# Peptides against a protein of PDB entry 7BDX, part 345

Target 1, 212 residues: chain A of PDB entry 7BDX
Amino acid sequence: EMGAAACTLLWGVSSSEEVVKAILGGDKALKFFSITGQTMESFVKSLDGDVQELDSDESQFVFALAGIVTNVAAIACGREFLVNSSRVLLDTILQLLGDLKPGQCTKLKVLMLMSLYNVSINLKGLKYISESPGFIPLLWWLLSDPDAEVCLHVLRLVQSVVLEPEVFSKSASEFRSSLPLQRILAMSKSRNPRLQTAAQELLEDLRTLEHN

## One batch from the design tools (peptide; made by RFdiffusion4, then SolubleMPNN)

Design b2_p30_8_s4
Fold by OpenDDE base, seed 5:
Structure b2_p30_8_s4 (fold): chain B 212 residues (1-212), chain C 212 residues (1-212), chain A 30 residues (1-30)
Amino acid sequence: as target 1 above (212 residues)
Amino acid sequence: as target 1 above (212 residues)
Amino acid sequence: EELLEKVKKLLEERKKKAVPLAEEALDKLL
């Protein structure tokens, strides 16, 4: 209870850039983000039998942690910190996204994908996550999710890769060979306007890259 | 571990007025401060046998909670919130200060006394705590502490009462009859310059009140 | 050159899309 309440308040205030700077300016940031990764990993590992109630203090705590990471990654100094000093946390987020089944922990997946998207704004962050082992298969695994918001955030992350020539060129062969084109085309016809737009934009970006 | 880390970061960032406003502007503040009081009470009740290591995650968590309360009370809107909406927390702090033995939980006592001092900046806060049952006996109980920082913060709180005529007049008879004058005189000769000054100033304030 | 300008514009749009998320905003998205 108290940990979840404190972490939730920390998430709320971390929407401020000055709060992110204050979090990172202290000597405790490294420890906090290390334990964050471990805590998120412990939570995901606990899912393999117990119907953890989404409203559990543990779930709320992990959502707040993922929210804090997202808010830190929204700020330039936060992205730099994560990519330079908390790579293990980024690796953990990538791993946990792979360990979760389609439809499992939708809220957590969205937060983790938002954090990765925010990290991807920096070329160094985008390079780091895109060069991670199994990154392209992970994108397609996540794109198999029935949830429209999960798929939206996957498409946004895919677009971040496609729009960076230096990154896309390194994975272009694997990307082209494994591209779930029919799934993306189906999403371009989604009733969710955000998902529809993201799929349409990505298809246009891909067409532009095939002609160059 | 993770709760203590999150709460410690929240404590650090709560030194900002804007962060205090953000904490209080959310719908979660009441719940957070309610659970804070319960958590602090649970911790103090657990001390009655186990040598809780001062470096335990639980101790660090409770210190961070007391630190957050102190930082909230440092801000005008925070004092107003505590006195209007979190009186149970103030009552809990007063109770816990009474339950702790001299020399026990020194760091926690200092933080709790700092929070009460910050609350005492507002006349409404000072009225509330000074009208609490057993407040004057509690001050003298705390002043029996061997720790100079505990005694310093007690003297500062006593001075806050003495310097407010509307508050002091209500308790003046009890205050004068129970005043540990010899203890305060001994503190005015302390090798700790902060304690020495605070005891000297309080003795001057008391002399001024005897002549009026 | 036009592709580079389009990529730069898209990168600038991505920077603008880095919005901090509050809990209440998550519950409205999901």
Scores: peptide ipSAE 0.050, ipTM 0.818, DockQ to the pose 0.014
Fold by OpenDDE base, seed 1:
Structure b2_p30_8_s4 (fold): chain B 212 residues (1-212), chain C 212 residues (1-212), chain A 30 residues (1-30)
Amino acid sequence: as target 1 above (212 residues)
Amino acid sequence: as target 1 above (212 residues)
Amino acid sequence: EELLEKVKKLLEERKKKAVPLAEEALDKLL
């Protein structure tokens, strides 16, 4: 209980840039983000056996941790910190997104995808995550999720790769050969207007890149 | 481990007034401070049996909680919140200061005394803590501590009562009858310059009140 | 050239914005 309450407060206040700077300006930031990855990994490993109710204190704690990472990645100095000093945490987030089954731990997937999207604003961050082994297969695995919000955040991350020519050129062959075009086309007809718009924009971006 | 790391970061950032306002502006502040009191109480109850090493993750967690309370009480809106909405936490801090033996949990005592001192800046806060049953005996119990820093913070809290005529007049008879004058005089000769100064100032303030 | 400029302009208009996420904002999205 108390750990979840403290972490939830820290998540809430981390929406401020000044709070992110204060977190990162301390000598304890490295330790915190190292243990964050381990804690998230331990939680995901516990899901295979016990149906941990999605509303447990442990779940709330891990959601708050993922929220903090997202808020840190929203700030320029936070992205720089994650890409330079917390690469293991980024590796853990990528791994956990692969370990989670379709429909499993939806809220956590959304938070982790939002954190990766925020990291992808930094060219060095986008290079790091996109050069991760199995990154393109991971995107397609995640895009098979039945949840519209998960799929939306995957499409935003895919668009992040597509809109960066220096990164896209390195993966363009694999991307074109494995693109789940039928899935993206189905999403462009979704009743969810946010998902529909994101899928339409991505299809336009892909068409624009094929004609060049 | 992770709870202590999160709480320690929250403690560090709570040194900012804007962070205290953000903590208190959320819907979760009441729950957090309620659980804080319970967590501190559980920790102190665990000390009677197992010699919890002073450097445990649990100790660090409780120190961070007490530090957060101190930082909240340092801000005007934080004092107002504690006095209006978290009186149970103030009662818990007073109780725990009484339950701890001389020399036991020195760092926690200092943090709790600093929080009470900060609360005492608000006249309503000073009234609340000084009207607590056994408050004057508690001050003398704490002043018997062998630790100079504990004794310093007790003297500062005593001075807060002495310098407020509206509060002091209600307790003046009990205060004068039980005052450990020999102990305070011994502290006025301490080799610790901060303790020496605080004891000298308190003795001057007391003399000024007797001549009026 | 014009197509490359249109692509660059479209890419600039779609430039990623980092968004901090509060819990209350997430619970409204899910």
Scores: peptide ipSAE 0.038, ipTM 0.820, DockQ to the pose 0.012
Fold by OpenDDE base, seed 2:
Structure b2_p30_8_s4 (fold): chain B 212 residues (1-212), chain C 212 residues (1-212), chain A 30 residues (1-30)
Amino acid sequence: as target 1 above (212 residues)
Amino acid sequence: as target 1 above (212 residues)
Amino acid sequence: EELLEKVKKLLEERKKKAVPLAEEALDKLL
């Protein structure tokens, strides 16, 4: 309980840029983000046996950790910190997104994908994430999720790759050969307006890249 | 480990007034401070058997909690919140200061005394603390501590009582009858300059009150 | 040039989408 309460408050206040700067300006940030990755990994590994109630203190704690990472990645200095000093955390997030089954830990997946999207705003972050082994298969695995919000954040991350020519050119062949076009087309017809729009925009971006 | 790391970061950022306002402006503050008191109490109760290494994750966690309370109490809205909405936490701090033996958990005592001193800047806070059952005996118990920093913060709290006529007048008879004058006089000769000064100032304030 | 401007505009719109997330905002989305 107490750890979850403290971490949840830290998540809330980390929405401030000045708080993110204060976290990263301290000597404790490296240790915190190192343990964050380990804690998230331990939590996901524990799910293979017991239905940890999504409302458990442990779940809330891990959600707050993922929220903190998201808020740090929302800030330019936070993206630089993660890409330069906490790459293991980014690797952990990518791994955990692969280890989680479709429909498993939806809230956590959304937060992790939001953090990766925020990191992807930095070209260094986008390069690092997109050059991760199995990144393209991971995107398609995540697009198989039944959750519209998971799929939305995957589409946003895919769009981040597609709209960066330097990144897209490195993976364009694999991307084109494996693209789940029918799945994206189905999402472009979603009743969820946000998912529908994101899928339509991505299809337009892909068409624009085929004509160039 | 992770709880201590998160709470330690929250402690660090709570030095900002804006962060304290953000903590208190949320719906989670009441629950957080309720659990804080319980966690501190559980930690102190666990000490009666095992020498919890002062450098344990649990100790660091409780220090961070006491640090957060101190930082909240440093802000006007934080003092008002504690005195109006988290009185049980103040009662817990007073109780734990009584339960801890001389020389036991010195760092925690210092942080708790700093929090009470910060609360005492508000007349409502000073009234609440000083009207607590056994408050005057508690002050003298704490002044028996061998640690100079504990004694310093006790002297500062005693000075806060002495300098507030409305509070001092209610307890003046008990205060005068139980005053460990020889202990305070010994502190006024301390090699610690901060303790020496605080004891001298308190002795001057007490003399001024005897002449009025 | 027009494509570079569209990509720049999309990148500028993305910089605006680096939004810190409060828990209350997540609970409204899920």
Scores: peptide ipSAE 0.042, ipTM 0.817, DockQ to the pose 0.014
Fold by OpenDDE base, seed 4:
Structure b2_p30_8_s4 (fold): chain B 212 residues (1-212), chain C 212 residues (1-212), chain A 30 residues (1-30)
Amino acid sequence: as target 1 above (212 residues)
Amino acid sequence: as target 1 above (212 residues)
Amino acid sequence: EELLEKVKKLLEERKKKAVPLAEEALDKLL
């Protein structure tokens, strides 16, 4: 209870850039983000056994942690911090996104994908996550999710790779060979207008890259 | 571990007035401060059995909670919030200060006393805490502490009562009859210059009130 | 050249925006 409440408040206030700077200016930031990864991992590992009620204190705590990471990654100095000093946390987020089944822990997936998207705004962050082992297969695994919001955030992350020629050129062959084109085309026909737009934009970006 | 780390970061950032406003602007503030009191109470009740290592995660968590309350009470809107909406937390802090033995949990006592002092800056807050049952006996109980920093913060809280005629007039008889004058005189001779100054100032304030 | 400029402009318009997230914003989406 109390840990979740405190962490939820920290999530709320971390929407401020000045709060993110204050978090990162302290000597405790490294320890906090290290334990964050471990805590998120422990939560995801616990899901294989018990139907943890999604409204549990533990779930709320992990959501708040993922929200804090997202908010830190929204700030330029926060992206730099994560990519320089908290790479294990990024590796953990990528691993957890792989460990979760389609339809499992949708809220957590969305938050983790949003954090990775924010990290991807920094070229160094985008390089780091895109060079992670199995990153491209992971994107397609996540794109198989039944949840439109998960799929939307995957498409945004895919677009982040496609829009960066220096990153895309390294993996273009694997990307093209494994592209779930039928799935993305289905999303471009989605009734969810946000998902529809993201899929259409990505298809246009991919077509543009084929003609160059 | 993670709860203490998150709460410690929240404590650090709560030194900002804007962060305090953000904490209080959310619908979760009431719940957070309610659970804060319960958590602090549970910690103090646990001390009668085991020598909880003062460096435990639980100790650090409770210190961070008391620090957050102190930082909230440092802000005008935070004082108003505590006195209007979190009176049970103030009652809990007063109770816990009574339950702790002299020399027990010095750091927690200091933080709780600092929070009460900050609350006392608001006349409504000062009225509320000073009208609490056994408040004057509690001040003298706390002033028996062997720790100079605990005693310093007690003297500051006593001064907050003495400097407010509307509050002091209600309890002046009890205050004068129970005043540990020899203890305060001993503190005015302390080698701790902060304690010495606070005791001297309080003795001057008391003399001024006897001549009026 | 005009097509390349149009593509560059489209790519610039699609520039990645970092988005901080509040809990209330997540609860409206999910």
Scores: peptide ipSAE 0.053, ipTM 0.816, DockQ to the pose 0.012

